# Peptides against a protein of PDB entry 6O8C, part 8

Target 1, 262 residues: chain A of PDB entry 6O8C
Amino acid sequence: VGLRYEKISLPKIHPRYDLDGDASMAKAVTGVVCYACRTASTLLLYQELMRKGVRWLVELVKDDYNETVHKKTEVVITLDFCIRNIEKTVKVYEKLMKVNLEAAELGEISDIHTKLLRLSSSQGTIESSLQDISSRLSPGGLLADTWAHQEGTHPRDRNVEKLQVLLNCITEIYYQFKKDKAERRLAYNEEQIHKFDKQKLYYHATKAMSHFSEECVRKYEAFKDKSEEWMRKMLHLRKQLLSLTNQCFDIEEEVSKYQDYT

## One batch from the design tools (peptide; aimed at target 1 P15 K198)

Design b1_p10_3_s1 (made by RFdiffusion4, then SolubleMPNN; from b1_p10_3, 5 letters changed)
Fold by OpenDDE base, seed 3:
Structure b1_p10_3_s1 (fold): chain B 262 residues (1-262), chain A 10 residues (1-10)
Amino acid sequence: as target 1 above (262 residues)
Amino acid sequence: SLEELLSLGK
């Protein structure tokens, strides 16, 4: 679950003036920050896709809930109808018993009536469970998806763009260091510029890595953790709905056994 | 090259 990425760190920046070393270092820094940019973009994309997935899953579960409620309602109607018919039959047989007829059948019908009433009582527990599920799915419920909008990184944060700006600055310095290396030796003024650019490179790189770690990675991890927790709960809820649906089918099947007596 | 730089980010 989630995207795996490599933990990255900046290479050691040696304070020594070395045209070859500085070019190599700048190249490495450029690579690292480039990776950070791409990773940030990927992490953002993942989160956006997950947000869509979350919304989709919520709707799916709501549909499942509605179907379960529909099935439950159907079973209740059928069961109530069966109970009413059995009660009528019981009354008829009770009258017949006054004439000493069909005693054994009355006993059987009475037992069926008792069983049906028991099944009817179980509907209350199913209803309560459905109400609980509904409350959890409702706005402000325990399974609300508000976290998906709040947690993580968003396009509006412009993190990728901010990192890209820093990368551009770093890349420019890298290209200059390549040129400096090719010169083999710099004049005094150019050497001083090189040293200043090295400081700028360090500044941009550290800023980029700090931004990446604090604003991109950390927030992504928080989003991932929340998403995993929420997903587990949603899957469990779906299992509960399935269980309730199966219970409805079981009741319906049981009721069908007694339809011949109605 | 830019491609080389991108390869370093893998």
Scores: peptide ipSAE 0.030, ipTM 0.750, DockQ to the pose 0.032
OpenDDE base, seeds 1, 2, 4, 5: peptide ipSAE 0.029, 0.029, 0.029, 0.000; ipTM 0.746, 0.747, 0.741, 0.359; seed 5 fails the geometry check

Design b1_p10_3_s2 (made by RFdiffusion4, then SolubleMPNN; from b1_p10_3, 5 letters changed)
Fold by OpenDDE base, seed 2:
Structure b1_p10_3_s2 (fold): chain B 262 residues (1-262), chain A 10 residues (1-10)
Amino acid sequence: as target 1 above (262 residues)
Amino acid sequence: SEEELNSLGK
């Protein structure tokens, strides 16, 4: 769930000279661009926090992976030990059968051996799954976090600072327009300056809104979309790891039943 | 005032 922000647009700027209208317009423009600055800052902060979260989650999942690998290794050792013991037992019974021992006991042990071998074969599937997960988590893999460093906006882009500079220019003009309004009427030269400042205001405002939309909002949305997709995949991977761990526990439990026969 | 400007941006 990403940050919700309101779509902002500049007020209509009328070309007609009107001291009251121009002051009001300038106030509104200042407000809009101020909102853009604050929003850009918030969006940047969100992305930086998300990047930290992504790094944290990657490390967490790597730890989960290592634990699963460790458990798998433990089970393999236990299973192999059990298989070796059963095989020894089978050999002993085969020798005894040559001396007229009951075939029923040998049959039971042989069946256990067959079951253990089946369990051993399943370890190959678990191993392949772990390898797949490892490849996905590796650098350049499908779940690599390289996108988090590439996508979105970064402090080094100085987007907030650039917007703030434009806001300062706009604010200065607004304050002048407030003064002009208080004068009720301007001399010809001051009127011309006011008109030029109005054009400058429009220029700065348009530049600010363009920068905000193209460099802040658009890039943020792209980052958000990628982060959501990546997060879903990571959560799914964690579930897969859990499933593999549970499979290892199930095998261990089954092997424990046969250890009494060894 | 800066406060008024901040209020307009909310």
Scores: peptide ipSAE 0.043, ipTM 0.769, DockQ to the pose 0.032
OpenDDE base, seeds 1, 3, 4, 5: peptide ipSAE 0.042, 0.042, 0.041, 0.000; ipTM 0.767, 0.769, 0.765, 0.426

Design b1_p10_3_s3 (made by RFdiffusion4, then SolubleMPNN; from b1_p10_3, 5 letters changed)
Fold by OpenDDE base, seed 2:
Structure b1_p10_3_s3 (fold): chain B 262 residues (1-262), chain A 10 residues (1-10)
Amino acid sequence: as target 1 above (262 residues)
Amino acid sequence: SEEELLSLGK
């Protein structure tokens, strides 16, 4: 998962003065740096979209959490109500036992009471799990999205613009080298200018590629790695929430079986 | 041309 890009490198720059070779080299350099600019822009866009996606997913999971909490609360209320009713029934039967009522009925009701109490105990485990999830989603938690704002490249870094400036300088030199090539031979002064421009070209190209690699690609890769890890954890958390919700439904279903005895 | 340069960068 993530954007795939080709590893790019600058062509070899020969120190020898050669109008044809220099024009060809400059063309190649321009192409490489142009690719770097486009790639940097694409990588930035991808990260910005991912940041939006992260924020969206966080809100979605928070909603899921709230729904699970709501369901849990509903089940607790229902279960507690059922327990109270069964306890009243038990008390009535205990009183009747003093008047020679059959013990078998009391035993059955008592068993139901015991089962309900066990179900009530399981609610504590669900609550603790929900608290754990809440802590993970909270600010500073393990699933906080703060990394998305810190890692990677941002529009404010102006990386694409910086690369574009360098590309413009390189392109200008390339066009001059194309003209120089067309002249076939340069006067001494023009030859010296050509040589100096070649050095400038090398400088700009090297700076562009260094910036691209260190400030764009490297940071993007770090962002990508963190995003993948975070996404896996978030998906796992959603599964946990679903499991807890299902447990609540299971308890509710079981309680419904005993409501007829109340 | 600019278009040619863009094509080289692809």
Scores: peptide ipSAE 0.038, ipTM 0.772, DockQ to the pose 0.032
OpenDDE base, seeds 1, 3, 4, 5: peptide ipSAE 0.037, 0.037, 0.036, 0.038; ipTM 0.765, 0.769, 0.761, 0.768

Design b1_p10_3_s4 (made by RFdiffusion4, then SolubleMPNN; from b1_p10_3, 3 letters changed; failed a check: the pose's geometry)
Amino acid sequence: SESYLNSLGK

Design b1_p10_4 (made by RFdiffusion4)
Pose (drawn by RFdiffusion4):
Order: structure tokens, then sequence, then C-alpha cells
Structure b1_p10_4 (pose): chain A 256 residues (1-92, 99-262), chain P 10 residues (1-10)
């Protein structure tokens, strides 16, 4: 979804010299830039938080991986150990009652369990190579896409907002005077141009730098999330497959 | 920004 904010544009700046109109205009412009500036700050937060989260979520899946491999090895030393019971040089030269019967069916399941466990390790390694630092789930898009604190985009907007704010405040004063001396009138007319210049620059910067890069980051994250949930579903299927093996071995562990 | 918004409200 991303941040739901309203898109607010600069009002039309009429060219006449009008102290009342210019004051009202400057106030409206300052307001739009504040919204743009504040919104630009939140966008940066959502990115910075997203990145802190993705970093953390990746490490958590690594814990879910390490937890699973810790049981896969924990169970193998039971399969290979309980196979050493019913399938060693102890269990099974002509013989008819030497145990080749209904226990041989369990030895068959345990052979298929030890072999099926083989491809578990093959798939388990494949996900480790995606969780690895250079793998195809590395959060490299996270440090490339979108804006950063080092970009200083908020304070750059803030510098322009200050120019605009100082002018508005002066335009209030001018409105209060109802008439401006000669030189002051001219200075006021120039400051009106400066105000428009600063505002359009701040607005276009907000659009082409903050929002554009933010949306690019937003789409990269949605694409990376699909990969993530797809890996988490696979890792989970491998975890359950182990508990199954533990369950089907903990039955045959108790013999007579 | 907060100060500017407060001033604008006034």
Amino acid sequence: VGLRYEKISLPKIHPRYDLDGDASMAKAVTGVVCYACRTASTLLLYQELMRKGVRWLVELVKDDYNETVHKKTEVVITLDFCIRNIEKTVKVVNLEAAELGEISDIHTKLLRLSSSQGTIESSLQDISSRLSPGGLLADTWAHQEGTHPRDRNVEKLQVLLNCITEIYYQFKKDKAERRLAYNEEQIHKFDKQKLYYHATKAMSHFSEECVRKYEAFKDKSEEWMRKMLHLRKQLLSLTNQCFDIEEEVSKYQDYT
Amino acid sequence: VDEIEEDLEE
C-alpha cells in the first residue's frame, strides 16, 4: 500500500501586484511546501524502517533455517543409529527364522526415510544459497533503490521552505502597510518571483526525487516480498518434513 | 516545519 498522502499542488500565482492577494498567495504556497516537506520526511521513514525490517526478517529466517538443520542432523543420528540396530551385522548362511519377516517392512521404510532425507539436504542447501549474503534473496535493492538519509532530501526541501517562509512573513507585513514605498514595492515584486521560483523548485524536487525514488523502492519491495514468502513456504515444508521423520522414527525406536 | 505550520494556523 505505502503511505497514503494527498497530492497537493501549488496554487496559481497571479501576476498582478496586489498586497492582499500576494499575502494570501504566499501563505497558501508555504502551506503546500510544508505538506510536501513533511510528507517527504515520512516517505524517508517508511523506507528506512522497511530496510531495518527486511534486514531483520532475513536474519529471522536464518534462525528458522538453523533451527531446522539442527533437528535434521539431530534426527539423522537416530536414523543412522536405529538402522545400525535392525540392519547391522547383528540382525541378518541359510536361514528361515532369522528375522527376515514383518520387521523387514520397517527396515524398508527406514531405508526410504534415510534416502528421502538425502534430497532434503539438497533442497535445504538451495535455500541457504538464497539466504546467503550474495544470494538471490540478498537485500541489495534495499540499499540501491529509494532515498537515504545521506541524500539530505528533507533538509534540502527545508532550506527552500525557509526562503518561502521568510517571504510570506514579509508579505504579511507589506499587506499590513496597505501601501509600499517606491523601492519597497519593487523589492516586494522581486520577492514574489523569488517565492514562486523557490516553491516550484521545492515541489519538483519533491516529485522527481522523493516520490519517484520512493515508488521505485515500493515496487522493488513488493517483488522481493514474493520471493521471500515463496522461500519461507519451502523452508517450512522442509521443517515439517523433519518433524514427520522424527514422528515416524520415534515409533520404531521402541522395539522388542 | 512545526513552527511554520503553527504560524500558518494563526

Design b1_p10_4_s1 (made by RFdiffusion4, then SolubleMPNN; from b1_p10_4, 4 letters changed)
Fold by OpenDDE base, seed 1:
Formats: structure tokens, sequence, C-alpha cells
Structure b1_p10_4_s1 (fold): chain B 262 residues (1-262), chain A 10 residues (1-10)
């Protein structure tokens, strides 16, 4: 999961004055920093899209939760109704035993009653599980999405813009170095300017790469790791909800078998 | 069943 990007590094900058070499070096530096700018933009976009996805998934899971709660409620009502009816039947048979009713029939109904009570007890477990899930999804819970707003890079950081400014400075120097190369030889004063510009190039490039590494890549990786962890937990939770729903259906089916006895 | 219960309880 996540975007793949190549690890980039600045080319070696030689201290020696060489118009051809300096132009080539400047071109390479420009390329690297340009790549950093594009990558930073892509990483930012990915994170923004992921944040939207996270919000969407949260809502989806909440819907799943509500559906499960609804189904559970339905089953509880049905089960309770069935239990009440069976209890009435038990009372009737107990009275009839005083006349001529077979004890075996009462035993069977009593067994059904016991089974239904066990099913009812299982509803308590389901309820507890749902409460746990609810707590996890609640604000401040273990599955809260607050991390998505905190981790990673954000548009407000202006990382791409900052890198672009540095890239512009670097590019200007590169173009000057191309001109210098075309001159083949510079006067003393022009040579000194070239040397100073080379130092500026190094400064801008180093600053750009440091910013890219520390403020873009590192934070992105942290966001990625956190998102993967959170996503796994959310998917697991959805499976739990599905399991609970299925349990409700199973109970409903079991109850339906005894409705004919009421 | 309810009717039977009523009859038996009377």
Amino acid sequence: as target 1 above (262 residues)
Amino acid sequence: VDEILKELES
C-alpha cells in the first residue's frame, strides 16, 4: 500500500571551476530537485485522497453498525415474544397434567423453553460486543480517525511551493551556467560570479533536499504506516459486525423452528 | 393458548 518513489540524491559537486562540468552538474541538480517537487506534490495528493477515503470508510462502518444493531433489536423482540408464548404453553400443560396429559409433552416444551433462554443469554453477549465496537468507533476511541488529520503532510504546509521556489533559483543558475559554457571562457569578474553562483546552487539544492526528506518523505511514511494499521483494524471490525449479524440470523432461524409450538 | 389458560384459571 502506498506510492512508490525512487530515492533521490544530489550529484557530487566538484569544487573545481569547470564550465562544462558545472553546467552538467547544474543540470543534474535541477533534475533531482524537480523530481523532488513532483514527488512532494504526488505524495501530498495521495494523502489528501486517503483522508477522504478514511472518512468515507468511517461512515460506511457506522452504517454497518447501525444495521447490525437494528437486526439485533429485531431478533430480541422476536425471541422475547416466543419465550413468552412458550411460557404460557408450559403453564397450560402443567394444569392439564392434573387431568390426563402425558408428562412427555410437558418435558419437550420445557426443553424448548430452556433452549430459548440460552439463546436469550447469547443476545447479551452480542450486545456487549456491539457496545465495544461502538466505543471503538466513538470519538477518542481506538479507531478514531483523528490521526488522519494530524499525520503526514498538508496543503497548509506549503511544501511544494517552498520547493518550487528553490527549484526556480536553481534553474536560473543552471541557465546561466549554460550561457557560461557557451562562452567557453569567462573574464575574471565573471568567473568569480560563476563561482559564487555555484555556491548558491549548492546551498539551494541542499536546502531543497533536506526539506524534501524531512518534511515530505518522512511525514508521508509515518502517515502511510499509520493508515495501514488503522485500515487493518477497521476491516477487522467490519468482519466482526458481519459475524454478529450472522449470529442474529442464526438465532432468528432457530426461533422460527419453535414458533409452530406456540 | 390464551383462551385455554382463561378456561383453566376460571
Scores: peptide ipSAE 0.005, ipTM 0.422, DockQ to the pose 0.003
OpenDDE base, seeds 2, 3, 4, 5: peptide ipSAE 0.000, 0.000, 0.000, 0.005; ipTM 0.393, 0.379, 0.408, 0.408

Design b1_p10_4_s2 (made by RFdiffusion4, then SolubleMPNN; from b1_p10_4, 4 letters changed)
Fold by OpenDDE base, seed 2:
Structure b1_p10_4_s2 (fold): chain B 262 residues (1-262), chain A 10 residues (1-10)
Amino acid sequence: as target 1 above (262 residues)
Amino acid sequence: VDKIEEELKS
């Protein structure tokens, strides 16, 4: 579950000159943009942490894969050895049958041989599954982590810094409006400056909110969605690896039952 | 940002 943030909107800006209203409005705008800055920073941090998590998980799963491959290889060697031994035994018994020995023992050994061959066939399926997993984990594969470096927001984008600059401009105007309010009445020139600053404040605020929504929130949501999907797939793959490992253990256990016939 | 937030709360 990703970070939850509140939907924010700019307060209504009245066109009328009102020192009290303008100061209040400016305060509210400052608050909203301040929240946007903080939220953008938090969203960025979350993504950076998730990127670290992604890299860690990839390494973990690769290790799991290698362990599974190792186990599979071990089982194949053991199984092949057992098959060769049983085949030798079968040949010996076949020769003995020509000398009037009972066929019952040969039948049992032949059945074991058949079972072992079936187990050997299952190893091919495991190998195919491992190859598929390897392909998915490989660069350019379906589970590649390249998206983590591409999607979302990055420190290099300097989104927080850009928003902070706008916030600083807005805050400066707010402080001036607070002073203007305290004066109760402004001279003509100061009144005109106040009006122009109000327009600037609106411009900066709008720019900040647009940047926040389009460059921070939107990209974060895209990153979040991809990360969730990718994590689900990785979890599933890990379960598959575990299943394959267990199958190898099962085969090994079954083979061990027949090692006494060698 | 933190300083601004504190001032806004006052």
Scores: peptide ipSAE 0.183, ipTM 0.883, DockQ to the pose 0.806
OpenDDE base, seeds 1, 3, 4, 5: peptide ipSAE 0.178, 0.181, 0.177, 0.181; ipTM 0.882, 0.883, 0.881, 0.882

Design b1_p10_4_s3 (made by RFdiffusion4, then SolubleMPNN; from b1_p10_4, 3 letters changed)
Fold by OpenDDE base, seed 2:
Structure b1_p10_4_s3 (fold): chain B 262 residues (1-262), chain A 10 residues (1-10)
Amino acid sequence: as target 1 above (262 residues)
Amino acid sequence: VDEIEEELKS
């Protein structure tokens, strides 16, 4: 989803000297650049919060992974123990069958043994899936969070501060233009200064808007898109882990049915 | 920034 912001543009700057018009224009420019500063700050804050969220989620998913691995290991131990016991039982019954015991009971135990071996085979698939997940979560994996530190804007970029400096320059000119407007007419020298300040205002404003668009908005959008994609993948991975955990529980439950034969 | 915005709205 991300933060929504309004598309802003600089007002038209007329080349004609007009104290009233120039004051109004300067006010509008100040407003636009002020909005850009605030928006840049908000976008930065959002990204910083998202980075914290990313780190938190990575830790959470790693914990989930470790729990799943632990459960899988437990089930493997239990299953192997059960298989060994059933195999011992099978051997005993095979010996008894040589002494004229009916084969019916041996058949049942053999069927159980076969089922347990099938369950053991499924553990291999779970292991493979866990290894895949581990690979994706590992450094350099597909779900690595390195992008969060690279993409977007960062406090170290000082984008807000840079924009603020430009805003200060623009605001100063705006306040001067308010004074000029109040004078109704300027002397020749003051008129020339006003004209030069108008050019400076345009320069600062253009620089601010370019910086805002190229260094703040564009990079934020890239970060947002990357974060959304990554979050979706992480959510899916958590679902996979849950599925694997449930499979382990199912196997454990099935094995428990045969423990009485041990 | 906030102070400037307030002044601009007046």
Scores: peptide ipSAE 0.095, ipTM 0.843, DockQ to the pose 0.749
OpenDDE base, seeds 1, 3, 4, 5: peptide ipSAE 0.084, 0.081, 0.084, 0.000; ipTM 0.840, 0.838, 0.840, 0.342; seed 5 fails the geometry check

Design b1_p10_4_s4 (made by RFdiffusion4, then SolubleMPNN; from b1_p10_4, 4 letters changed)
Fold by OpenDDE base, seed 1:
Structure b1_p10_4_s4 (fold): chain B 262 residues (1-262), chain A 10 residues (1-10)
Amino acid sequence: as target 1 above (262 residues)
Amino acid sequence: VDEILKELEA
């Protein structure tokens, strides 16, 4: 997952004075830097959208967590109620046995009591799991979304604007080189200006590409890697929550079987 | 069960 972009590089810049060649080179440089500007903008947009998505997913998972906690609480209440009722029944039968009633029914009820206590112990495990999940989702936890604000590029960096300024300078030189080409031959002074502008073009182009690579692409890749890792962990957590919910339903169903004996 | 318990406690 992520935006695919092509690795771009500047064309070779020849030191030789050639009006036709220099115009062609300048055109190519303009194209490359223009692509860098557009790509930087796209990468920034992607990251901003991903940040929104991350925030949305966090809220969704929190909702899932709350629902699971609610279900767990419901089951605990039901289970505790059932246990209390069975315990009362056990006491009644124990008293009746003293008056010559059959012991067979007491054994069955005692077995049910033991099973219910086992189910109650499993609730402790579920609680522990929920606490672990809560800790992971908490601020400073392993699934905190603080990285989304730290990693990558941001609008405040003004990377696109910086690149655009350099592109404008390059474009101006390119247009001048087109005019120079049309003149076919330049006077000595104009030739010297052309040579000087060629150096400026090189400077602006290299600066643009360096900025693009170091401040846009590199940071984007870091953001992408971090987002993928985080997303996998969040999806796994959602599966865990679902599993816990299902366990609660299973316990509830089993408890319902014993409610008829109360 | 509650009724039985009441009878046994009486």
Scores: peptide ipSAE 0.006, ipTM 0.442, DockQ to the pose 0.003
OpenDDE base, seeds 2, 3, 4, 5: peptide ipSAE 0.023, 0.000, 0.006, 0.000; ipTM 0.712, 0.407, 0.435, 0.416; seed 2 fails the geometry check

Design b1_p10_5 (made by RFdiffusion4)
Pose (drawn by RFdiffusion4):
Structure b1_p10_5 (pose): chain A 256 residues (1-92, 99-262), chain P 10 residues (1-10)
Amino acid sequence: VGLRYEKISLPKIHPRYDLDGDASMAKAVTGVVCYACRTASTLLLYQELMRKGVRWLVELVKDDYNETVHKKTEVVITLDFCIRNIEKTVKVVNLEAAELGEISDIHTKLLRLSSSQGTIESSLQDISSRLSPGGLLADTWAHQEGTHPRDRNVEKLQVLLNCITEIYYQFKKDKAERRLAYNEEQIHKFDKQKLYYHATKAMSHFSEECVRKYEAFKDKSEEWMRKMLHLRKQLLSLTNQCFDIEEEVSKYQDYT
Amino acid sequence: PEVDLSSLEE
């Protein structure tokens, strides 16, 4: 979804010299830049937080991986150990009652369990190579896409907002005077141009730098999330497959 | 000098 904010544009700046109109115009412009500036700050927060989260979520899946491999090895030393019971040089030269019967069916399941465990390790390694630092789930898009604190985009907007704010404040004063001396009238008219210049620069900067990069980060994250949930489903299927093996071995562990 | 505000016309 991303941040739901309203898109607010600069009002039309009429060219006449009008102290009342210019004051009302400057106030409206300052407001729009504040909203743009404040919104630009939140966008940076959502990115910075997203990134702190993705970094953390990746490490958590590594814990779910290490937890699974810790049981896969924990169970193998039971399969290979209980196979050493019913399938060693102890169990099974002509013989008819030497145990080749209904227990041989369990030895068959345990052979298929030890072999099927083989491809578990093959798939388990494949996900480790995606969780690895250089793998195809590395959060490299996270540090490339979008804006950063080092970009200083908010403070850049803030510098322009200050120019605009100082002019508005002066325009209030001018409105209060109802008439401006000669030189002051001309300065006021120049500041009106400066105000428009600063505002359009701040607005276009918000559009083409903050929002554009933010949306690019937003789409890269939706793409990366699909990959993540797809890997988490697979790792989970490998975890359950182990508890199954533990379950089907903990039955045959108790013999007579 | 006189400042011309026609530059603000769209």

Design b1_p10_5_s1 (made by RFdiffusion4, then SolubleMPNN; from b1_p10_5 with P1E S7I)
Fold by OpenDDE base, seed 2:
Structure b1_p10_5_s1 (fold): chain B 262 residues (1-262), chain A 10 residues (1-10)
Amino acid sequence: as target 1 above (262 residues)
Amino acid sequence: EEVDLSILEE
């Protein structure tokens, strides 16, 4: 799960003045930092897509919740209606028993009444479960998506742009080192400039890699870990909602068996 | 590992 990237490191930078070696080193450094820029961009894109996915999933689960609540409400209404009708029937039969009617039919109706009351008690458990789910999905709840806006890297951080600036500086020095290499030998002043540029290259490269590791990779990994955990929890919650829905259907079906007595 | 330098070709 998540994007895989290769571990990158800067090549060894030798302090010795060597036009061929310095050009080769600069090329390698340019490549490494270029990879960092592209990777940072990819990691950012992934996170942005995941944030969209998170928002979408939240809405989906909320819809599922509302549907479950709606179904539960329908079942409650139906069940209550059935219970009321059975209770009326029981009262009628009780009155008839006073007139010497056999109790066999009353016993059957009473048993149905008892079963319906048991089903009604199950609705309370479903309601409690729905309330728990609602609490978890509510703002500040355990399944709130606020983390998605806080964790990770964001376009506003301008990480890719910052890395690109450093890459541009490095690339410029690399091109100069290619020219220096072609000269085979530099005058004293040009040699000193080359040495200073080599030092600048080192600083830019180090800064780029540090920024990449600390601000891009580390934050991405934190985002990834949180997203995975959150997604698992959301999936589980959806399963719970489905289970509750099915329980409502089961109750409705059971109630339908007794509607002929009402 | 081979370093991608394709950006230098642009």
Scores: peptide ipSAE 0.040, ipTM 0.730, DockQ to the pose 0.028
OpenDDE base, seeds 1, 3, 4, 5: peptide ipSAE 0.036, 0.015, 0.033, 0.035; ipTM 0.735, 0.566, 0.710, 0.717

Design b1_p10_5_s2 (made by RFdiffusion4, then SolubleMPNN; from b1_p10_5 with P1M S7I)
Fold by OpenDDE base, seed 3:
Structure b1_p10_5_s2 (fold): chain B 262 residues (1-262), chain A 10 residues (1-10)
Amino acid sequence: as target 1 above (262 residues)
Amino acid sequence: MEVDLSILEE
């Protein structure tokens, strides 16, 4: 999960004045920083899409939860109704037993009653599990999506724009260095300007790469790690919900076996 | 490293 990108580094910048070397270096630097800009943009887009996906998934899981709760409630009502009816039947047969009638039937119905009570007791476990899931999905819970808004890079950070500004400065120097190279030899003043521009290029390049690494890549990696962890937990939670739903269906099916006695 | 240098053609 996550976008693949290539780790980039600046080429070696030689301090010596060399028109050919400086033009070549500037070209390489421009390429690297250009890649950084595009990569930063792509990483940002990915994160924004993931944030939308996270929100969508949260709503989906909440819907699944509500459906499970509804099913559980339905089963509880049905089970309770069945238990009450069986209890009435047991009372009738107990009265008949006073005159030594229907002993075998009473035993069977009593067993059914016991089984139903066991099923009813299992509902407590399901309820507890649902409450746990609810707590995890609630605001501030373990599966809260607050991390998606806190981690990573955001459009408001203007990282791409900042990098683009630096890239523009670097590109301008590169084009000047191409011209300088074409001249083969510069006058003293132009040579001094070239040297200063080389220093500026180095400054802009290092600033760009530092910004890219620290504010784009690092934050993206943190976002990615958290997203993977969160997704794993959400998938597990969905499996739990499915399990609980199946348990409800199993109970419903078992209760249906005894409806003839109610 | 493969980089797109299309910006240099602008």
Scores: peptide ipSAE 0.026, ipTM 0.673, DockQ to the pose 0.027
OpenDDE base, seeds 1, 2, 4, 5: peptide ipSAE 0.022, 0.011, 0.022, 0.023; ipTM 0.657, 0.533, 0.650, 0.655

Design b1_p10_5_s3 (made by RFdiffusion4, then SolubleMPNN; from b1_p10_5 with P1M S7V)
Fold by OpenDDE base, seed 1:
Structure b1_p10_5_s3 (fold): chain B 262 residues (1-262), chain A 10 residues (1-10)
Amino acid sequence: as target 1 above (262 residues)
Amino acid sequence: MEVDLSVLEE
């Protein structure tokens, strides 16, 4: 999971003055830094899309939670109604027993009552589980999405723009080195300028690669790791909600078996 | 991801 990128490194820069070699080196450096710029942009885009996805998933899970709560409430109402009806029936039979009616039916109804009470007790466990899930989804909870806004790179950091500025400087020197190469030989003063520009090229390139590694790649990796962890937890939570929903359906089905006695 | 430097060769 996540965007794959290749690790890039600067080519070796030789201190020797060589018009052909320096032009080739400058071209290679330009390419590497250009790649860094594009990669940084892509990594940023990925993170922004992931942030949108995170927000979407949070809302989806909240909807799932609400549906589960609704279903639980429905089952509780049905179960309570059934229990009340059975209790009324028990009272009627108790009165009839005083008139010599068979005790066997009362025993069966009493057993049903006991079973229904057990089911009612299980609803408490479901409620507790839902409360736990709610707490995890709440602001400040374990599944809060605050990390998505804190981790990684952001447009406001202007990392791509900073890299682009450095790339422009590098590219300018590269074009000059192409011209120098075409001259085949430079006068002393132009040679000295070329040497100084080569040092500038190195400086800009090193700065670009350092910035790319430290401010783009490293932060992206941290974001990626956090997002993967969070996503796994959210998916697990959705499964838990589904399980709770199924438990509600199971209880509803069990209650339906006793409706003939009410 | 390969960098196309063809534009720079002109």
Scores: peptide ipSAE 0.024, ipTM 0.661, DockQ to the pose 0.027
OpenDDE base, seeds 2, 3, 4, 5: peptide ipSAE 0.013, 0.024, 0.016, 0.012; ipTM 0.618, 0.666, 0.600, 0.610; seeds 4, 5 fail the geometry check

